# Peptides against a protein of PDB entry 4Z5W, part 183

Target 1, 305 residues: chain A of PDB entry 4Z5W
Amino acid sequence: IPDVFLELNKLWYFSAQSNLFNGEMPRSLSNSRSISLLSLRNNTLSGQIYLNCSAMTNLTSLDLASNSFSGSIPSNLPNCLRLKTINFAKIKFIAQIPESFKNFQSLTSLSFSNSSIQNISSALEILQHCQNLKTLVLTLNFQKEELPSVPSLQFKNLKVLIIASCQLRGTVPQWLSNSPSLQLLDLSWNQLSGTIPPWLGSLNSLFYLDLSNNTFIGEIPHSLTSLQSLVSKENAVEEPSPDFPFFKKKNTNAGGLQYNQPSSFPPMIDLSYNSLNGSIWPEFGDLRQLHVLNLKNNNLSGNIP

## One batch from the design tools (peptide; made by RFdiffusion4, then SolubleMPNN)

Design b2_p25_6_s1 (from b2_p25_6, 10 letters changed)
Fold by OpenDDE base, seed 5:
Structure b2_p25_6_s1 (fold): chain B 305 residues (1-305), chain A 25 residues (1-25)
Amino acid sequence: as target 1 above (305 residues)
Amino acid sequence: SLKELLATNPNFKFNEVESGFLTTE
């Protein structure tokens, strides 16, 4: 990318996604006082990510996903006082979340999907301090780590949590019960075990639950038949979605189906590919807003009620 | 009943969808 952005005193939005840009990010861009939205997703940019947060006072959204950046996660990003959305998907950091992210009060949406992030315990301990965090995507990280169940973890404003395909061990973490605004939970494609906790059915805004491809045992919690968002048309307040798309992948090597907003997901309960037993509850018939119920490849018995 | 949901909701799919996971890439 040419280093010509110093002259662009009115540059508010710059999107150069899905191009062939290589080399480092231009210094004029990393010092832009006017830029609010920066997307360089799906390029071949390299080097260290550096943003002059003292200069970039208008930066609200940053998408650097699917680039060849190296080195550490920029620890100074919390100094970008208006920065709300960060997409760092598919950047191979091989790093932990910086401790400075405890101070990241402007942060509302964060993705590190497939970014070689390490230490899920530290990551969650840090990110719980982001009081405005609504969307957290940590898919394809933390390989074979244990999902922390520490009850002190609190994500009060969390609406979207995706920690899929990490080979995570452990159980469904009780600290999620402290996230009453949770709308979407994807913990699929892990090695999570134990029973599905009945308190999941108390998450009244939860319209999308994916626990598929784990090692869950026991019965399906009857409380899932009472998920209020699936019984009634709650006017899901269309909160501003993150400035990055989501993709549903059927496997690690396939292209995903793109969803621009979490509200575009079909209301779903996917418990498939577990070791769940017992019967299917007849009261799943009360979930009139449910579009997808997937219970296949379990140890369930009886008839379809 | 779940059978009633299948009969009354044309958008409802039971055991038909493939499992997958969400990413931002």
Scores: peptide ipSAE 0.676, ipTM 0.967, DockQ to the pose 0.887
Fold by OpenDDE base, seed 2:
Structure b2_p25_6_s1 (fold): chain B 305 residues (1-305), chain A 25 residues (1-25)
Amino acid sequence: as target 1 above (305 residues)
Amino acid sequence: SLKELLATNPNFKFNEVESGFLTTE
């Protein structure tokens, strides 16, 4: 990309997605005082990510996903006082989340999907200090680590949590009960074990639950038949979606189906590919807003009620 | 019952959807 952005003193939005741009990010762009939204996703940009947060005082959204950037996660990003959304998906950092992210009070949406992030315990301990964090995507990281169950972890404003395809060990963490505004939970394609906890049915805003492809045992909690968001058309407050799309992938090598906002996901309970036993509850029939129920490839018995 | 939901809601799918996981890439 040419280094000509200093002349663009009124540049508010720059999108150069899905091009053939190579080399480093232009220094004039990383020093822009006017830019609010920057998207360079799906290019061949390289080098270290550097943003001059003291100059970039209007930056609110950053999408650098699917580039060839290298080096460390920029520890100075919390100094970008208006930065709300960050997509760093498919950037191979091979790093931990910086400790400076404890101070990232402007942060509302973060994705590190497939970014070779390490140490899930440290990542969650850091990110719990982000009081405005609503969307967290950590899919395809933390390979074979243990999902921390520390009850002191608190994500009070969390609405979307996706930590899929990490081969994570452990149980469904009790600290998620401290997230009463949770709307979407994806912990699929892990090695999570134990029983599915009954307190998940107390998350009244939860309309999308994916626990598929794990090692869960025991019965399906009856409390899942009383998920309020799936019983009634509560007006899900259309909160501003993250400035980045989501993709549902069938496997690590396939292209995903694109969803522009979390509200576009069909209301779903997926518990498929586990070791769950017992019967299917008749009261799943009360979930009038449910679009997808997937219970296949379990040890369930009896008839469809 | 779940059978009633299947019969009355044309948007409801039981065991028909392929499993997959969410990403931002």
Scores: peptide ipSAE 0.671, ipTM 0.967, DockQ to the pose 0.879
Fold by OpenDDE base, seed 3:
Structure b2_p25_6_s1 (fold): chain B 305 residues (1-305), chain A 25 residues (1-25)
Amino acid sequence: as target 1 above (305 residues)
Amino acid sequence: SLKELLATNPNFKFNEVESGFLTTE
């Protein structure tokens, strides 16, 4: 991209998604005082990501996903005082989340999906300090690490948590019980074990639960039949969606079905491809808002009730 | 019952959906 943006004193929105832009991000963009939304997703941009946060005082959204950027995660991003949404998906950092992100109070939505992020314990310990964090996507990172179960972790305002396809070990973490606003949980395609905890059914806003393709054992918690968001049409508060789309993928290399907002996901419980036993609860029939129940490829017994 | 939900709700799918994980890429 040519470095011609210095003259664009009124550049509020720049979207150049799915082009053939190569080289480094222009310094004129990195110093833009007017830009609010910057999306360069799905290009061939390279080099180190640098943003002059002292100049970029209007920056609210940043999508650099699916580029050939390298090096460290920019530790100065918390200095972008209005920056709410960050999509760094598919950027191969081979890094840990910077400690400076503890101070990232403007951050509401973060994705590092498939970004070669390491140390999930440090990542969660850092990001729990982001008091406004509502959406966290960490899919395809942390390969073969253990999902920390430390009860001191607190994501009080978390609505969307996606940590799928990481080969993570451990159990469903107890600290998620401290996230009463959780609407969407995807921990699918891991090596998680133990029982599915009954306290998941106390997450009254939880309308999408994916625990598929794990090693869970025991019975399905009866409390899942009383998930309030699936019993009644609660007014799904149209909260401001992340400025980045989601994709449901069947594998790591395929294109996914695109969802522009978390509210566009069908209400779902997917517990498929586990080692769950016992009967199917008749009270799943009370979940009048449920669109998808997937219990296939388990050790369940009896009839469909 | 779950059978009643299957019979009465055309938007409800049981064991029909293929599993897949969420990303932003």
Scores: peptide ipSAE 0.678, ipTM 0.968, DockQ to the pose 0.886
Fold by OpenDDE base, seed 4:
Structure b2_p25_6_s1 (fold): chain B 305 residues (1-305), chain A 25 residues (1-25)
Amino acid sequence: as target 1 above (305 residues)
Amino acid sequence: SLKELLATNPNFKFNEVESGFLTTE
């Protein structure tokens, strides 16, 4: 990308997605006072990510996903006082979340999907201080770590949590019960164990639950048949609309189906590929808003009720 | 019943969808 943006005092939006841009991010972009939305997703940009947050006072959204950036996660990003949305997916950092992110009060949506992030305990301990955090995507990180169950963890405003395909160990963490606004939970493709906790059915806004491809045991909690968002239409839940798309992947090598907003996901309960036992509850029939129920490849018995 | 939901809701799929995970890339 040419370094010509210094003169563009009216540049509010710059999108150069899916181009062949290589080299470093232009310094004129990193110092732009006017830019609000910067998307450079799916390029071959390299070097260290640096943003002059003292200059970039209008920056609200940053998408650098699927680039060849290297080095550390920019610890100064919390100084970008209007920065709400960050997509750093598929950037190989090999790093922990910076401690400075405890101060990231403007942050509403964060993705580090497939970014070689390490230490999930530290990451969650830091990110819980982001009081405005609504969307958190950490898929394809933390390989074989333990999902922390520390009850003190609190994500009060969390609406979307995706921590899939990490080979995470542990149980469904009770600290998620402190997130009453949770709409979407994906913990699929891990090594999570224990029982599915009944308190999940108390998450009245939860319309998308993926616990597939884990090692869960016991019965399906009957409380899942009373998920209020799946019984009634009336919860026009405020859409957490991050400025970045989501993709549902069947495997790591396939192109994903794109979803521009979390509200575009079909209402779903996927508990497939576990070791769940017992019968299927007849009261799943009360879930009139449910589009997908997937219980296949479990130890369930009896007939479809 | 779940059978009634299957019979009455054409948008409802039971055990038909392949499992997958969500990403932003």
Scores: peptide ipSAE 0.673, ipTM 0.967, DockQ to the pose 0.887

Design b2_p25_6_s2 (from b2_p25_6, 8 letters changed)
Fold by OpenDDE base, seed 2:
Structure b2_p25_6_s2 (fold): chain B 305 residues (1-305), chain A 25 residues (1-25)
Amino acid sequence: as target 1 above (305 residues)
Amino acid sequence: SLLELLKTNPNFKFNEVESGYLTTE
């Protein structure tokens, strides 16, 4: 990208998505005082990510996903006092989350999907200090690590948690019970074990639950038949979406379906490809807002009720 | 019952959807 942005004192939004831009991020862009939204997603940009947060006082959204950036995660990003949304998906950092991110109070939405992030325990311990964090996406990281169950972890304002396809070990973490506003949970395509905890049915805003492709055992918690968001329409709080799209990647080589906001996902319970036993609860019939129930490839018995 | 939901809700799918995972890439 040409380094011509210094003269653009009125540049509020810059989108150069899905181009063939190569080389480093332009220094004029990294020093822009006027820019609020920056998207350079799906290019061939390289080098170290650097943002002059002292200059970029209006920056609210940053999408650098699907680029060839290298080196460390920028530890100075918490100094960008208005920065709310960050998409760093598909950037090969091979790093841990910086300790400085515990000070990232402006942060509302973060994605490191497929970014070679390491140490999930440290990542969650750091990110729990982000009091405004609503959306966290950590898919395709932490390969074969253990999902921490430390009860002291607290994400009070969390709405969307996606930690899929990490081969994570452990159980459904008890600290998620401290997130009463959770709307979407995806822990699919891991090696999670134990029983599905009954307290998941107390998450009254939870309309999308994916626990598929794990090693869960025992019965389906009856409390899932009483998820208030799936019984009635009244609690569909349209929350501000993150400034980055989501993709549902299927096991087929077909491109994932794009979803621009979490509220556009069909209400779903997917418990497929586990070792769950017992019967299907008749009270799943009370979930009048449910669009998808997937219980296939389990050890369930009896008839469809 | 779940069978009643299948009969009454045309948007409801049981065991028909392929499993996948969510990303931002």
Scores: peptide ipSAE 0.654, ipTM 0.965, DockQ to the pose 0.878
Fold by OpenDDE base, seed 4:
Structure b2_p25_6_s2 (fold): chain B 305 residues (1-305), chain A 25 residues (1-25)
Amino acid sequence: as target 1 above (305 residues)
Amino acid sequence: SLLELLKTNPNFKFNEVESGYLTTE
């Protein structure tokens, strides 16, 4: 990308997605006072990510996903006082979340999907201090780590949590019960064990639950048949979506279905590919807003009720 | 019943969807 952005005093939005841009991010762009939305997703940009947060006072959204950036996660990003949305998916950091992110009060949406992030315990301990955090995507990180169950973890405003395909061990963490506004939970493709906790059915806004491809045992909690968002339409609070798309991937090599907003996901309960037993509850029939129920590849018995 | 939901809701799918995880990439 040419280093010509100093002359663009009115540059509010810059999108150069899916181009062939290589080299480092232009310094004029990293110092832009006017830019609010920056997307450089799906390029071949390299070097260290540096943003002059003292200059970039209007920056609200940053999408650098699917680039060849290297080095550490920029620890100064919390100094970008208006920065709400960050997509750093598919950037190979090989790093932990910076401690400075405890101060990231402007942060509302964060993705590190497939970014070689390490230490999930530290990541969650840090990110719980982001009081405005609504969307957190950590898919394809933390390989074979243990999902922390520390009850002190608190994500009060969390709406979307995706920590899929990490081979995570542990149980469904009780600290998620402190997120009463949770709308979407994806913990699929892990090594999570134990029972599915009944308190998941108390998450009145939860319309999308994916616990598929784990090692869960016991019965399906009857409380899942009373998920209020799946009984009635009225609770679809259109909250401001992240400025980045989501993709549902069946396999790492398949093109994912793109979803521009979390609200565009079909209401779903996926418990497939576990070791769940017992019968299917007939009260799943009360979930009139449910589009997908997937219970296949379990140890369930009886008939479809 | 779940069978009633299957009969009455054309948008409802039971065990028909393949499992897949969410990403932003």
Scores: peptide ipSAE 0.658, ipTM 0.965, DockQ to the pose 0.888
Fold by OpenDDE base, seed 3:
Structure b2_p25_6_s2 (fold): chain B 305 residues (1-305), chain A 25 residues (1-25)
Amino acid sequence: as target 1 above (305 residues)
Amino acid sequence: SLLELLKTNPNFKFNEVESGYLTTE
């Protein structure tokens, strides 16, 4: 991209998605005082990510996903005092989350999907200090690590948690019971084991649960039949609208469905491809808002009730 | 009953959806 943005004193929004832009990010963009939303997603941009947070006082959203950036995660991003949304998906960092992110109070939505992030324990320990964090996407990272179950972890304002396709070991972490505003949980395509915990049914805002393609055992918790968000319409849950889209990636390379907002997800319980046993609860019939129930490829017995 | 939900809710799908994971890429 040519370094011609110095004269654009009124540049509020810059979107150059899905182009053939190569080289480094222009210094004029990295120093823009006026820019609020910067999206350079799906280009061939390279080099180190650098943002002059002292100059970029209006920056609220940053999408650099699907670029050829290298080096470290910018540790100075917490100094961008208005920066709420970050999409760094498909940037191969080969790094840990910077310790400076403990101070990232403006952060509301973060994605590192497929960004070669390492050390999930450190990542969660750091990100729990982000008091305004509502959306966290960590899919395709942390290969074969253990999902920490440390009860001291607290994500009080978390609405969307996606940590899928990491080959993570461990159990459904009890610290998620401290996230009463959780609306969407995707822990699919891991190596998670144990039983599905009954306290998941106490998450009254949870309308999308994906635990598919794991090694869960035991019965389906009866408490899942009482998920309030799936029983009644009345919980108009404040939509977390991150400025980045989501994609449902299927095992077949058939084009993933794009979802612009988490509220556009069909209300779902997917427990498929586990080792769950017992009967299907008749009370799943009470989930009048449920669009998708997937229990296939388990050890369930009996008839459909 | 779950069978009742299947009969009465045209938006409800049981075991028909292919599993997949969420990403932002």
Scores: peptide ipSAE 0.661, ipTM 0.966, DockQ to the pose 0.880
Fold by OpenDDE base, seed 5:
Structure b2_p25_6_s2 (fold): chain B 305 residues (1-305), chain A 25 residues (1-25)
Amino acid sequence: as target 1 above (305 residues)
Amino acid sequence: SLLELLKTNPNFKFNEVESGYLTTE
């Protein structure tokens, strides 16, 4: 990209997604005082990510996803005092989340999907300090690590948690019960074990639950039949969505379905491809807002009630 | 009953959807 942005004192939005831009990010963009939204998603940009947060005082959204950036995650990003949304998906950092992110109070939405992030324990310990964090996407990281179950972890304002396809071990962590505003949980395509905890049914805002492709055992918690968001319409809180889209990847290499907002997801319970036993609860019939119930490939018995 | 939900809710799918996972890429 040409380094011509110094004179653009009124540049609020720069979106150059899905181009063939190569080389480093222009220094004029990295020093822009006016820019609010910067999206360079799906390019061939390379080098170290550097942002002059002292200059970039208006930066609210940053999408650098699907680029060839290398090196460390920029530890100075918390100094971008208005930065709310970060999409760093598909950037191969091979790194841990910086300790400085404990101070990232402006952060509302973060994605590191497929970014070779390491140390899930450190990542969650850091990110729990982000008091305004509502959306966290950590899919395709932490390969074969253990999902920490430390009860002290607190994501008070968390609404969307996606930690899928990490081959994570462990159980559904009790610290998720400290997130009463959770609307979407995807822990699918891991190696999570144990029973599905009954307290998941107490998450009254939870309308999308994906625990598919794990090693869960035991019965389906009856409390899932009383998920309030799936019984009544009232809890469809239109929340500020992250400035980045979501994609549902299926086993087929076909392009995932794009969802621009979490509210666009069909209300779903997916417990498929586990080792769950017992009967299907008749009270799943009370979930009048449920669009998808997937219980395939389990050890369930009896009739469809 | 679940069978009643299947009959009454045209948007409801039981065991029809393929499993997948969510990403931002």
Scores: peptide ipSAE 0.652, ipTM 0.964, DockQ to the pose 0.878

Design b2_p25_6_s3 (from b2_p25_6, 10 letters changed)
Fold by OpenDDE base, seed 2:
Structure b2_p25_6_s3 (fold): chain B 305 residues (1-305), chain A 25 residues (1-25)
Amino acid sequence: as target 1 above (305 residues)
Amino acid sequence: SLQELLKTNPNFKFNEVESGFLTTE
């Protein structure tokens, strides 16, 4: 991209998605005082990510996903005092989350999907300090690590949590019960074990639950038949969507179906490809807002009620 | 019952959807 943005004192939004831009991020863009939304997603940009947060005082959204950037995660991003949304998906950092991110109070939406992030325990311990964090996407990281179950972890304002396809070990973490506003949970395509905890049915805003492709055992918690968001329409709080799209992938090599916001997902319970036993609860019939129930490839018995 | 939901809700799918995971890429 040409380094011509210094003269653009009125540049509020810049989108150059899905182009063939190569080389480093332009320094004039990294120093823009006027820019609020920056998207360079799906290019061939390279080098170290650097943003002059002291200059970029209006920056609210950053999408650098699907680029060839290298080096460290920029530890100075918390100094961008208005920065709310970050998409760093498909950038090969091979790094841990910087300790400085505990000070990232402006942060509302973060994605590191497929970014070679390491140490999930440290990542969650740091990110719990982001009091305004509503959307967290950590898919395709932390390969074969253990999902921490530390009860002290607290994401009070979390609405969307996606930690899929990490081969994570452990159980459904008890600290998620401290997120009463959770709307979407995807922990699919891991090696999670134990039982599905009954307290998941107390998450009254939870309309999308994916626990598919794990090693869960025991019965389906009856409390899932009483998920209030799936019984009635009244609690569909349209929350502000993150400034980045989501994709549902069938596998790591397939293109995904694009969804522009979490509210565009069909209301779903997917527990498929586990070792769940017992019967299907008749009270799943009370979930009048449910669009998808997937229980296939389990050890369930009896008839469809 | 779940069978009643299948009959009454045209948007409801049981065991028909392929499993997949969410990303931002």
Scores: peptide ipSAE 0.673, ipTM 0.967, DockQ to the pose 0.882
Fold by OpenDDE base, seed 5:
Structure b2_p25_6_s3 (fold): chain B 305 residues (1-305), chain A 25 residues (1-25)
Amino acid sequence: as target 1 above (305 residues)
Amino acid sequence: SLQELLKTNPNFKFNEVESGFLTTE
């Protein structure tokens, strides 16, 4: 990209997605005082990500996803005092989340999907300090790590949590019960084990639950038949969506179906491809807002109620 | 019953959707 942005004192939005831009990010963009939204998603940009947060005082959204950036995650991003949304999906960092992200109070939406992030324990311990964090996507990271079950972890304002396809071990973590505003949970395509905890049914805003492709055992918690968001329409709070789209992928190599907002997801319970046993609860019939119930490939018995 | 939900909700799919995970890429 040509370094011609110094004279653009009124540049609020720069979107150059899905182009063939190569080389480093222009220094004039990295120093732009006027820019609010910067999207360079799906290019061939390379080098170190550098943003002059002292200059970029208006930066609210950053999408650098699907680029060839290398090196460390920019530790100075918390100094971008208005930065709310970050999409760093498909940037191969091979790194841990910086400790400086504990101070990232402006952060509302973060994606590191498929970014070779390491140390899920450190990542969650850091990110729990982001008091305004509502959307967290960590899919395709932490390969074969253990999902922390530390009860002290607190994501008070978390609404969307996606940690799929990490081959994570462990159980559904109790600290998720500290997120009463959780609307979407995807822990699918892991190696999570144990029973599905009954307290998941107490998450009254939870309309999308994906626990598919794990090693869960035992019965389906009856409390899932009383998920309030799936019984009544009233809890469809239109929340400010992140400035980045979501994709539902059937596998790691396929293109995903695009969803622009979490509210565009069909209300769903997917428990497929586990080792769940017992009967299907008749009270799933009370979930009048449910669009998808997927219980395939389990050890369930009896009739469809 | 779940069978009643299948009959009454045209948007409801039981065991029809393929499993898949969410990403931002």
Scores: peptide ipSAE 0.674, ipTM 0.967, DockQ to the pose 0.881
Fold by OpenDDE base, seed 3:
Structure b2_p25_6_s3 (fold): chain B 305 residues (1-305), chain A 25 residues (1-25)
Amino acid sequence: as target 1 above (305 residues)
Amino acid sequence: SLQELLKTNPNFKFNEVESGFLTTE
């Protein structure tokens, strides 16, 4: 991209998605005082990500996903005092989350999907300090690490958590019970084991649960038949609208179905491709808002109730 | 019953959807 943005003193929104832009990010963009939303998604941009946060006082949203950036995650991003949304999906950092992100109070939505992020324990320990964090996407990272179950982890305002396709080991972490505003949980395509915990049914805002393609055992918790968001329409929960789209992928190489907002997901319980046993609860019939129930490829017995 | 939900809710799908995971890429 040519470095011609210095004269654009009124540049509020810049979107150059799905182009053939190469080279480094222009210094005129990284120093823009006027820009609020910067999207350079799906280009061939390279080099280090650098943002002059002292100049970029209006920056609220940053989408650099699907670029050829290299090097470290910019540790100065917390100094961008209005920066709420970050999409760094498909940037091969080969790094840990910077310790400076403990101070990232403006952060509301973060994606590192498929960004070669390492050390999930450190990542969650850091990101729990982001008091305004509502959406966290960490899919396709942390290869064969253990999902930390440390009860001290607290994501009080978390609405969307996606940590899928990481080959993560461990159990469904009890610290998620401290996230009463959780609306969407995707832990699918991991190596998670143990039983599905009954306290998941106490998450009254949870309308989308994907635990598919794991190694869960035991019975389906009866408490899932009482998920309040799936029984009644009345909880118009504030929609977390990150400025980045989501994609439902069948595998790592397939194009995904695009979802622009988390609210556009069909209300779902997917427990497929596990080792769950017992019967299907008749009370799943009470989930009048449920669009998708997927229990296939388990060890369930009996008839459909 | 779950069979009643299948008969009465045209938006409800049981075991028909393929498993997949969410990304932002």
Scores: peptide ipSAE 0.680, ipTM 0.968, DockQ to the pose 0.886
Fold by OpenDDE base, seed 4:
Structure b2_p25_6_s3 (fold): chain B 305 residues (1-305), chain A 25 residues (1-25)
Amino acid sequence: as target 1 above (305 residues)
Amino acid sequence: SLQELLKTNPNFKFNEVESGFLTTE
């Protein structure tokens, strides 16, 4: 990308997605006072990510996903006082979340999907201090770590949590019960064990639940048949979507189906590929807003009710 | 019943969807 952005005093939005841009991010772009939305997704940009947050006072959204950046996660990003959305998916950091992110009060949406992030315990301990955090995507990180169950963890405003395909151990963490606004939970493709907790059915806004491809045991909690968002339409609060798309992947090598907003996901309960037993509750029939129920590849018995 | 939901809701799929995880990439 040419280093000509100093002359663009009115540059509010810059999108150069899916180009062949290589080399480092231009310094004029990293110092832009006018830019609000920056997307450089799916390029071959390299070097260290540096943003002059003292200059970039209008920056609200940053998408650098699918680039060849190296080094540490920029610890100064919390100084970008208007920065709400960050997509750093598929950037190989090999790092922990910076401690400075405890101060990231502007942050509303964060993705590190497939970014070689390490230490999930530290990551969640840090990110719980982001009081405005609504969307957190940590898929394809933390390989074989343990999902922390520390009850003190609190994500009060969390709407979307995706921590899939991490081979995570542990149980469904009780601290998620402190997120009453949770709309979407994906913990699929892990090594999570224990029972599915009944308090998941108390998450009245939860319309998308993926616990597939784990080692869950016991019965399906009957409380899942009373998920209010799946009984009635009225609770679809259109909250501002993250400025980055989501993709549903069947495997790591498949092209994903693109979803521009979390609200565009079909209402779903996927408990497939576990060790769940017992019968299917007939009260799943009350979930009139449910589009997908997937219970296949379990130890369930009886008939379809 | 779940069978009633299958008959009455054309948008409802039971065990037909493949499992897949969410990403932003």
Scores: peptide ipSAE 0.674, ipTM 0.967, DockQ to the pose 0.887

